Peptides against a protein of PDB entry 5VZU. Designs and how they scored, part 161

Target 1, 271 residues: chain A of PDB entry 5VZU
Amino acid sequence: GRTLEDIFHEHMQELILMKFIYTSQYDNCLTYRRIYLPPSRPDDLIKPGLFKGTYGSHGLEIVMLSFHGRRARGTKITGDPNIPAGQQTVEIDLRHRIQLPDLENQRNFNELSRIVLEVRERVRQEQQEGGHEAGEGRGRQGPRESQPSPAQPRAEAPSKGPDGTPGEDGGEPGDAVAAAEQPAQCGQGQPFVLPVGVSSRNEDYPRTCRMCFYGTGLIAGHGFTSPERTPGVFILFDEDRFGFVWLELKSFSLYSRVQATFRNADAPSPQ

## One batch from the design tools (peptide; made by RFdiffusion4, then SolubleMPNN)

Design b2_p23_6_s1 (from b2_p23_6 with E1A H6E F17Y D22A Y23M)
Fold by OpenDDE base, seed 1:
Structure b2_p23_6_s1 (fold): chain B 271 residues (1-271), chain A 23 residues (1-23)
Amino acid sequence: as target 1 above (271 residues)
Amino acid sequence: AIDFTEVPDLPLMPVPYSGPKAM
């Protein structure tokens, strides 16, 4: 029977052939656009820039990581037959941390799925509530009521409030032992493992992560048909490596910083 | 900020592919 590996190789060959046909037939209509590296900001989670990402059967793709306030964005620099270059392959919500369970429970795909879907529902609720506040503010252009004349200041006299005796009710302060919230160990990496049934192109991924966030990944059919956002997990490993778990696809993308230095790659200062 | 959203969608010829969606 065809192995999962045979199906994967056949699909990779098809995708490479589609990419070759597309690039060769439209060679006369290629538009070259200069890409600039995004400027680094002090509040950026890691240095923005170019990463090489693993995209399953598509192989290696180049992605630009950029930061936009409380959001991070991965933009495809290289496209494939499903998602073209210039599309936002991942969008990360830096407001919504994902707390991974212990290493044993991280192997359970259903547990990760539960955690991610609960965060997705919170994000959806916040979007609905924020939409209502923007609607109500426009209604009260009340009529310009004519300025009534300045009424004189009535000097009302200070009534002497009575000398209420302090009752010394010596209520014993119950020692509410404030359970010292152990300061979340923000600095030590958490052990990390992929859930069972999540595919990775390489099993050589970092086994420790710094933090995780909720995000969405872009998926489409060939020719960018029926594009949609699917829930996922952004995993920060270090300054040069991050991952994305595509929850619905049961796939993992590992992103590694491109170490090449580019001359004149900085955006021109807005004059 | 370079708005990467203005990358003109390269008109991928819609190959009518009813296959699984990919990333």
Scores: peptide ipSAE 0.255, ipTM 0.559, DockQ to the pose 0.334
Fold by OpenDDE base, seed 5:
Structure b2_p23_6_s1 (fold): chain B 271 residues (1-271), chain A 23 residues (1-23)
Amino acid sequence: as target 1 above (271 residues)
Amino acid sequence: AIDFTEVPDLPLMPVPYSGPKAM
């Protein structure tokens, strides 16, 4: 039988060939599109910008990280044989923080899988509930034919008198236990290790992370066939590095900030 | 300089399991 290694080598050869065909076919028809860096906002988790993927047999991958309120987005700047440029490779839900266990339990893939799938289910429930509230509000504009029901005269019911007894009932202010927003502990990173059986291209990934969030990654067959969103974990290491664990693929992608300063990369101010 | 020398290893996209050709 073909080994996993044989399948990997065959797949790598196919991807190199596809990339070669792609690059060679497009060499004659390069459409240059100007890419603008997203403006930084004060509430952005890190500075938005270009990140290089250090993963994948597709070669150099560039993604644009951008922030959209409680969501972060990785957009492919470089396409690959599976996913074209301009596609959203990762979507991160910044409302759903993942708490990694201790370093020993982080090695357990099933523990990470449990944590991620529990968050996935919460996200699905929130989407269903929010969908129902939006749906019920539109249904009731049936045309009420305003038949003018005749104005029956409201009988003036008499003014009952002024009995003014001030009941002193000192309702104790129920302590609204303000759910202590655990201060975003921006400070101390936690020890980080990939679960056993998660493929990493390089064991040289940061061994400390700041925080993790639930997210989804886009996967597709060659030629962008059967595109789907798979659950994963966005791992913020620092200002310049993040990772994504593809849960179903059992793989890890590391992204590092492109340190190149681009002149005129800022979006033109709307004049 | 952008270092382009890193030749990356993919997540094994599940090759759509071409089911065993029935011999």
Scores: peptide ipSAE 0.019, ipTM 0.580, DockQ to the pose 0.068
Fold by OpenDDE base, seed 4:
Structure b2_p23_6_s1 (fold): chain B 271 residues (1-271), chain A 23 residues (1-23)
Amino acid sequence: as target 1 above (271 residues)
Amino acid sequence: AIDFTEVPDLPLMPVPYSGPKAM
């Protein structure tokens, strides 16, 4: 029987061949689009920009990381046979921080799965509630033709006098124990390890992370067939490195900042 | 220089996502 290794090798060869065929067929029809670096904002979690990902046998993947309020996006700059360039490979919800457990419990895939799926359900509920408020707000602007109700004469109600003595009900100020917002330990990274059974092609990933967030990753068949979003974890390691754990795929993607300086890469001012 | 010679380390999207076999 074919080994898993034989199947993997054949599949790699097939993807290289597909990439070669696509490149060669489109050689005469290449549309070049200028890529602009997103503007940096003070509130950005890290500097936006280009990151090199390792993603599959497709070769070097380049992703643009950008920030959009409480969301981050990874946009494919390089396409692959599954997901074309310009697609959002990852969407990160910066409202939904994931707290990783200790290193012992981080090795448990089921614990990570539980945490991610609980956050996924909260995100789904918030989207349903926010959709309902937006729906109810639009329904009440039926054009009330305000027929001008005739001005009924405003009867001058007589000024009743002032004598309400203020009762000094000395309500004791209940000590609202301000739940001390545990100062977000904004500086100290926590120890990080991948769960057992999550595939990383390289064990040389950062063993300390700053923050984790809920996110979704885009998956599709060849030719962008049946595209769907799968739950995952965005892991911020440092200013120049992030990862994404694909929960359903049991895989980890590492992304490192492209350190190259590009001239004239700034986004045009929004006209 | 961007070193493009780093062979990308991540797994392929496994097998063409065979959508649920309609049994």
Scores: peptide ipSAE 0.021, ipTM 0.606, DockQ to the pose 0.077; fails the geometry check
Fold by OpenDDE base, seed 3:
Structure b2_p23_6_s1 (fold): chain B 271 residues (1-271), chain A 23 residues (1-23)
Amino acid sequence: as target 1 above (271 residues)
Amino acid sequence: AIDFTEVPDLPLMPVPYSGPKAM
C-alpha cells in the first residue's frame, strides 16, 4: 500500500508544481491590494500585526493577527494552493482558555485531545443556548387592532379588615464567599512541549508558554475545495511568538512577529 | 526589507491545509 510518506511526497510534489504555476502566472496580472495593520487596543492579548509562519511547505507564510473582542483571528496575507489570501486560517476563542497539564502529561496526545474536545463541546453548547435566546425574542407583535371597548362604570363595595402578624424570620446572612477571581497572573510561563506524534518542522520552538486558548483552524483541498474548521490550540509563547496545534492533523505551526516597520500601513481612521 | 531569503525553502511538510481525511 502507499505509505503515509508516499502520500505526503506525492502531495508535496503537487504543491511545488502548483506554487510554480501560480508564481509563473503572476507575470500576466499582478493585483496589488493595500493591507492595513489593525490598530492596537489596550485589551488586545498582544500587539496585533504581521506574523511569519516558520512552518511552511508553500514558502513564506504571512498571517495577520487581529483581535475582535473575545476572539482573535489569523488572516492569511499569503495564499497557498489550498487556502487563498484573505481567509481566516485560525479563529481563537479568548473565552476558552486551555490549561495544559504538567510537562510529562503534555507528551500525551490523548490527554491534549481530551482537553480540547471537552472545550469544543462547551463552545458548542454555549452557541446553542445563545441561539435559542435570540430566536424567542421575535414574538409576533401582530398589530392588535385596539377596538375601543366601552366605558362601563360599576360600582362600590367596601371594607374589611386589618390583621397584621409580622413574622420576624431572621434568616442569617449566609456569607457568600466571593470566589476571588484569581487575578490573571501574567504568571511565569509554563514549561511547554509538543505531544508525541505531533508533527513539527523542527524542534526549535519555545519551551515555555504564557497561556493557551481553544481555537479552530481552516483546512481545505486544492483550490479551496471542501473548506472546514478543525479544533486546535492557540499557544501564546510571548509578545512576538504564538503557535497553533492542529489537533486532528497532529501538526504544529509556529508564528513569529514580522519586525519590519511599514510606512502608511495604519488603517484610515473611520471618519 | 522583509528578508524572504532567511526562510530556507523548508521541506513541504504536509500542509495542515490538506488534511487527509482519515479514511
Scores: peptide ipSAE 0.020, ipTM 0.588, DockQ to the pose 0.082

Design b2_p23_6_s2 (from b2_p23_6 with T5S H6E D22S Y23A)
Fold by OpenDDE base, seed 2:
Structure b2_p23_6_s2 (fold): chain B 271 residues (1-271), chain A 23 residues (1-23)
Amino acid sequence: as target 1 above (271 residues)
Amino acid sequence: EIDFSEVPDLPLMPVPFSGPKSA
């Protein structure tokens, strides 16, 4: 029978062949477009810019990280047979922080999946509620002439009764020591490990993370067929490294900053 | 914002194998 290794080799050969076909279809007609680096803002989680990402079997791809208020976006600069260049490979919601469990429970994929799906449901509810408020505000300007319906007058009744006694029992208010939410120690990163069964191209990933956020990743079949956004976790390691856990794919992408300095890559100042 | 909407659609050869969706 075919081994898992045979299937992997066949799939890798297919991806290489597909990449070759796509690059060969350009028939020497190449269009060049200038890419500008997004300007850095003080409120950006990290400096925006180019990252090299690991996409499992696709290998290394170039992604532009940019910030858009409370959202971050990863845009493919290089495409693959599934997701073309220019697509938003990841979208991160910086309003929805993921709290990772302890290191022991981080090994449990089902626990991570539960946490992320609960956040996904909250994001959906917030989108539905915000959609209803925007819809109802336009409908009520109908001038309902309130006709003055008349003053009918009724009626009485009265009773009665009296008594009972003043039982004193002075139960001491137990000091509910509000467990002071220990300010998440902004300085010491949390120990980080991938769940069991999540594939990584390299076992050499940072074992400490600063912050995690809910996000969605774009997946498609070959030739960008049936594209959809799937839930995942953005993992900030440091200023130059982040990860994305693809829950449905059970895969991890590591992104590392491109250290090359580009001359004249800054966006022209809006005059 | 990098507008990639003008990236010409690569002529999608019909790939006979709809492999699993990937990122």
Scores: peptide ipSAE 0.176, ipTM 0.579, DockQ to the pose 0.332
Fold by OpenDDE base, seed 4:
Structure b2_p23_6_s2 (fold): chain B 271 residues (1-271), chain A 23 residues (1-23)
Amino acid sequence: as target 1 above (271 residues)
Amino acid sequence: EIDFSEVPDLPLMPVPFSGPKSA
């Protein structure tokens, strides 16, 4: 029978052939669209911009990282046979930090999978609860045409006098122990290793990360068939590098900032 | 918001090849 290696090799050859066919067919009919860099905000986790991502067999792709309040998005600038250009390859929920275990437990894929799936379930619950509050708030503004019931003259009830002596109930101020928000130790990276059985294009990834967040990654068959969002982990390494662990694919993508300076690449002011 | 959804889908020739899902 074909080995998993044979299947992978055939699939790699097919992806290269598809890429060659697409490149060769489109040489004569290229539509160019101007890409703008997203504006940087003070609250952005890192500077937004272009990153070169590693997508295993697809090779190097260009992804735009942008920030949208408590969400980050990776948008494909270059597409592949599975996910076309313009698609949001990753969506990151910056409200849902993932705490990685120690290095020994980080090697366990099942432990990482457990942590991520528990966060996924919390995100799902919060979306259901927030959807219910937004739904109930809209239902009660039926226009009650309150017909103006005629103003019955409210009789002036007489002003009874003032004598309420103030009881000095000296309620002790309960010391609200302000739970000291442990200052987010924003500076010290934690040791990082990929779980056993997670494929990386190379072993040359940062061995220290700053923060991890829950995210979803878009996966599809060839021709963007049956697209779905799968759970994953966004890993911030530094200002210029992040990763994404695709749990379902058991793969890791490393993204590195494009260091090229672009003239006139600023987004037009929102009119 | 830059709507990248208007990046014209390169007409993915329907390659009938049901390869594994990928990113």
Scores: peptide ipSAE 0.136, ipTM 0.549, DockQ to the pose 0.349
Fold by OpenDDE base, seed 3:
Structure b2_p23_6_s2 (fold): chain B 271 residues (1-271), chain A 23 residues (1-23)
Amino acid sequence: as target 1 above (271 residues)
Amino acid sequence: EIDFSEVPDLPLMPVPFSGPKSA
């Protein structure tokens, strides 16, 4: 039978051939669009900008990371045969932090999958509840004919007087031991390992992570066929590196900041 | 906002094989 290696090799050859055909067909029909770097905001989790990501068989791709309130977005700057340029390859929900288990349990793919699917279900419930509140609020704007209700006169309520006396009773204050929420130690990265059976193109990934969040990744067939969003984990390693675990694909993408400085890459100030 | 809506659809050659879904 075909091995997983044979299937991977055939798929790699197909992707290389497709990439070659695309690059050869467009030799005379390239449209260039200027890309501006997103402005950095104080509340951004890390500096926004260009990252080079590893997409298994597709190789290296360029992704723009941007922040949109409580969401982060990775947008493909380079496309591939499955996901074209301009598509949102990853969407991260910064409201839904994922707590990784200990290093032993991090090796269990089923444990990570359980944790992520529980968060996915919460996100789905919150979307359904918020959709109902937005739906019910629009239905009640029937035209209330403003009948001019007559101005009833404000009766001056009388100033009642002063006196009542001072009773002392000295009940003992019970010591409510406020459990001091230990400030999340922002400084020490948690030990990080990929689950067994998650493929990484590069074994040289950071072995400590700062934070993890729930996210979704875009997957499609060749020619952007049947696109869907699949659950995953955004892993923040440091200011210049993040990862994404694709649960359904059992793959890991590592993203590293493009260190090149671009002159005049800032968005024109809105005049 | 980077409006990517005007990325011209690259004429997708009809790839006869829809390989496995990928990212």
Scores: peptide ipSAE 0.163, ipTM 0.560, DockQ to the pose 0.351
Fold by OpenDDE base, seed 5:
Structure b2_p23_6_s2 (fold): chain B 271 residues (1-271), chain A 23 residues (1-23)
Amino acid sequence: as target 1 above (271 residues)
Amino acid sequence: EIDFSEVPDLPLMPVPFSGPKSA
């Protein structure tokens, strides 16, 4: 029978061949498209921009990170045989923070999977509830034929009088001290380790993270076949590094900021 | 908005091997 190693070698050969075909086709049809960097906003979790991502067997890819209110988006600038350029490789829900357990329990893939799937179910419930409120409002514009019902005369009911009693009762408004969500102390990252059985291309990943969020990653077969969004964890390490744990793939992608200063990469101000 | 919809579908020759899905 084919060994796991044989299957891996065959798959790697196919990926190399597909990359070679891809790069060779690009050499023949180099459409240069100018990429604009998204403008930074004050509420952005980190500065948006280009990141170098590691995609296991696919190697190094370029991803644009952008922020869209309470969502972050990773868009492939370079594609691979599975996910072409321009596809949204990751979508992060910044409303749904993932709290990692202690370092010992972080090694348990099933525990991380449980935590993420519980958040996934909450996100689905919120989407269903919000979808129902939007749906019910549009249905009732049946054309009410405005039959002109005749103007029956308003009888002037009389002016009853002025009784003025000034009852004082000064009920103290109980100060519901809205527990000000303590601004997440930006300072002390938590210890971070990948779960056992999660593949990383490099073991040199940050061992401390600032925060984690629920997200979805796009996966597909070769040629972008049967694309689907799978649950994952976005891990913010610092201003220049983030990760994504692909739960279904049991893989980790590390993203590092492209430090190159691009002249004229700013979007032209809408004049 | 960068419309990436015009990324030409590279005619990836249908490699008949439905390899495992990847990112």
Scores: peptide ipSAE 0.166, ipTM 0.564, DockQ to the pose 0.303

Design b2_p23_6_s3 (from b2_p23_6 with E1A T5S H6E D22A Y23A)
Fold by OpenDDE base, seed 5:
Structure b2_p23_6_s3 (fold): chain B 271 residues (1-271), chain A 23 residues (1-23)
Amino acid sequence: as target 1 above (271 residues)
Amino acid sequence: AIDFSEVPDLPLMPVPFSGPKAA
């Protein structure tokens, strides 16, 4: 039977060939569009900007990292045979921190898979609950056709309210200890290793990470066919490096900040 | 300088299920 490695090798050769064909065909038809760097905010997890992805048969990928409240986004600046430029290659939910186990248990892919799938289920539940609250608010504006029901004279039944004594049962309001959202302490970096069976282009990745978050990656067939979101882990290593573990693909992508200073890359102030 | 010397190695894409060629 074809090994997973044989399938990856065949597919790698196909993707390299496709990328070569695409790059060679477009060499004479390059449309240049100016991109602007997103403005940095004080609450951004790291400085937004351009990152070079070094992963896979896609080779060099440029991604724009941006922050959108409790979400981060990786937007493709480079296209590939599967996913065109401008698509969101990764979407990170900064509300859903992934706690990595100890270094021994980090080698276990099934443990990482369990942790990620538990968070995926929570995200799905929160989306369903938020959808219900938005749905119930619209349902009550049925047109009250105020049919004028005729005023039958309701007899005034007499108001004998006897003064029942107020039993002051001082039920102490149980202090719902609001689980103090532990401020996202810029945690002491923890040891990091890829699980066994997660493919990396090289073994030269940071062996310490600051934080991990639940995220989804975009995958698609050639020509952007059947695009879907697959679960994964965003790994913040430092100010200039992050990774993404594609759980279902069993692959790791390392992204490193593009250190080039671009003159006039700031978005024009909205006039 | 942006280093572009990096050769592609691993697919990030699910292998398109070449459905079994109906023999």
Scores: peptide ipSAE 0.024, ipTM 0.588, DockQ to the pose 0.073; fails the geometry check
Fold by OpenDDE base, seed 2:
Structure b2_p23_6_s3 (fold): chain B 271 residues (1-271), chain A 23 residues (1-23)
Amino acid sequence: as target 1 above (271 residues)
Amino acid sequence: AIDFSEVPDLPLMPVPFSGPKAA
């Protein structure tokens, strides 16, 4: 039988060959596009910019992280055999924070899966409701033909009488100690571990995270065949590092900021 | 030898969930 090592070696050889074919096919016609860095905004979760992916056999993966109101976007700067450059590899919903459980329960993949799928269903419901409000708003401009509905007679409800004695039962108001939702301390990172069975390239990922959000990742077959969006978790570690857990693929991608200073990379101010 | 031991399974390819059919 083929060993897991043999299958892995064959798959790696195929990916290297595909990468070579794709790069060599373009050697005859190179198109260059200038990339501008997104402007930083005060409300951005972290500084936007270029991040290097430490995931995948594709080699050097570069994404642009940008913020768009309550959404974040990872755009591929490097293409690969599956997903071409310029595609939105990750989309993050900054409205839907993922609360990670304690460190013991974070090891349970089924618990993370439950949490993410519940958020996915909420996002789907919000999209359906927002679609209905946009639909119903057009239908109600039908002409109000004010047909005078006839006055149906007021039936006199009878005056039943008085006597019920006041039982004094002085039930003590049990102090419902409103468990003050401790404002999630924005400054203290929580312990972080990958669930058992989630593959990571490097065991050297940050063991503390600031916050997590629901998101979707783009997957496709070779040549961008059957592209689909899969559910996942965006993990903010710090100003220069974020991760993405691909839930269905049981994989983790770490992204680190490209520290290179680019001259003249700022977008021209919209005049 | 290229050390492929550090190559993560690609999130971009659906690794065909053909778990190894024990042939």
Scores: peptide ipSAE 0.022, ipTM 0.589, DockQ to the pose 0.047
Fold by OpenDDE base, seed 3:
Structure b2_p23_6_s3 (fold): chain B 271 residues (1-271), chain A 23 residues (1-23)
Amino acid sequence: as target 1 above (271 residues)
Amino acid sequence: AIDFSEVPDLPLMPVPFSGPKAA
């Protein structure tokens, strides 16, 4: 019978061959596009820029990490047989922090799955509520036909009477227990380990993480067939390293900052 | 030098395991 190793080896050979065919066929029609580094903002979680994936079969993967208000994006700079260059490989919701359990419970994949799926349902609810507010506002501009109001006559005056006493209903200010936003302890990293059954190419990943967020990753078949977004966890290790746990795929991708300085890579100032 | 020797994996779509029909 084919072993899992045989299937992985056949698949790896196919991917290498597809990459070779793709690179060799385009040798005659290479459109070079200049890539600009995203501008850094003070509120960015880390410095935006180029990161190298260090996680498996498709060759050198370069992603651009950029920040867009309360969202971060990983954009593919390198394409592959499944996902072309310029696609958003990961989308991170910086509104939805993932709190990892203790180190013992981090080994439990079902616990991580529970936490991520609970956040996914909150994100879906927020999208439904925001969709209703946008829908109700557009309906009521019916054309007010200006029917000329006929001048009905001045009926008269009657007079009475004064005394409606304002009841001082002293509504006690209900103690809004300000759910103490536990100050994001930005300082000491939490011990980190991958759940049992999450594949990492190398066991050489950071064993301490700074912050985690809910996100979605893009998956597709060869030739960008049936593209869909799957739930995952963005893991910030440090200023130069982040990871993504693909929950449904039970895989982990590590990204490390490209340390090369690019001359003239800054985006032209929007005039 | 950018070491190009480290080749990263995409999350492969799981090939639908057509489990053998139990005959």
Scores: peptide ipSAE 0.021, ipTM 0.588, DockQ to the pose 0.065; fails the geometry check
Fold by OpenDDE base, seed 4:
Structure b2_p23_6_s3 (fold): chain B 271 residues (1-271), chain A 23 residues (1-23)
Amino acid sequence: as target 1 above (271 residues)
Amino acid sequence: AIDFSEVPDLPLMPVPFSGPKAA
């Protein structure tokens, strides 16, 4: 019988061969498109730009990180046999911060899984509620031709007098205990470790993270067949490094900023 | 030899579910 290792090895060889066939066949049919760096905004979590993925099978993976209000996006600059260039490999919901437990509990995959799935369910509920409000608000503005109801003469109701003594109902101001928004500990990173059973190509990942968010990653078969969004965790390590934990696949991808300076790579101002 | 044993499958491929060929 084939071992799991034999199956993985054969599959990796097939992926490399497919990549070689794809690159060699399409070398003559390459459409070149200019890539622009997203403009940086003061509210961006980190500077947008190009990041290099630590991908084993596909070699050099480049992703553009960009910010879109309360969402971040990783857009593939390099395509692969599964997901073409220009697809959103990751979508991050910056409204849904994930709090990682202590290091001992971070090793428990089931705990991370529970936290992520609870956030996924909240995101799903918010999308259903927001879809209903947007749907109901547009449906009821049928133009009611307000037929001009004839102006019935408002009878002058008489001005009876002023004497209502203000009862001093001294309603005690209930101390709205302002839930002290725990000051976003923007400064000190927390200790970070991958859960047991999450595969990483490189054990040399940052052991401290700044913050985590709920996100979804794109997965697909060869030729972009059956594309699906899988739940995961975006991990911001620092200004130049982030990771993504693919929950269902039990894998971790590390991304590092491309330090190259590009001349004339800024997006043209929206005219 | 590139030790592919350390290369986690990229999340891009569902491992082709080679469903057990019914023997």
Scores: peptide ipSAE 0.021, ipTM 0.570, DockQ to the pose 0.046

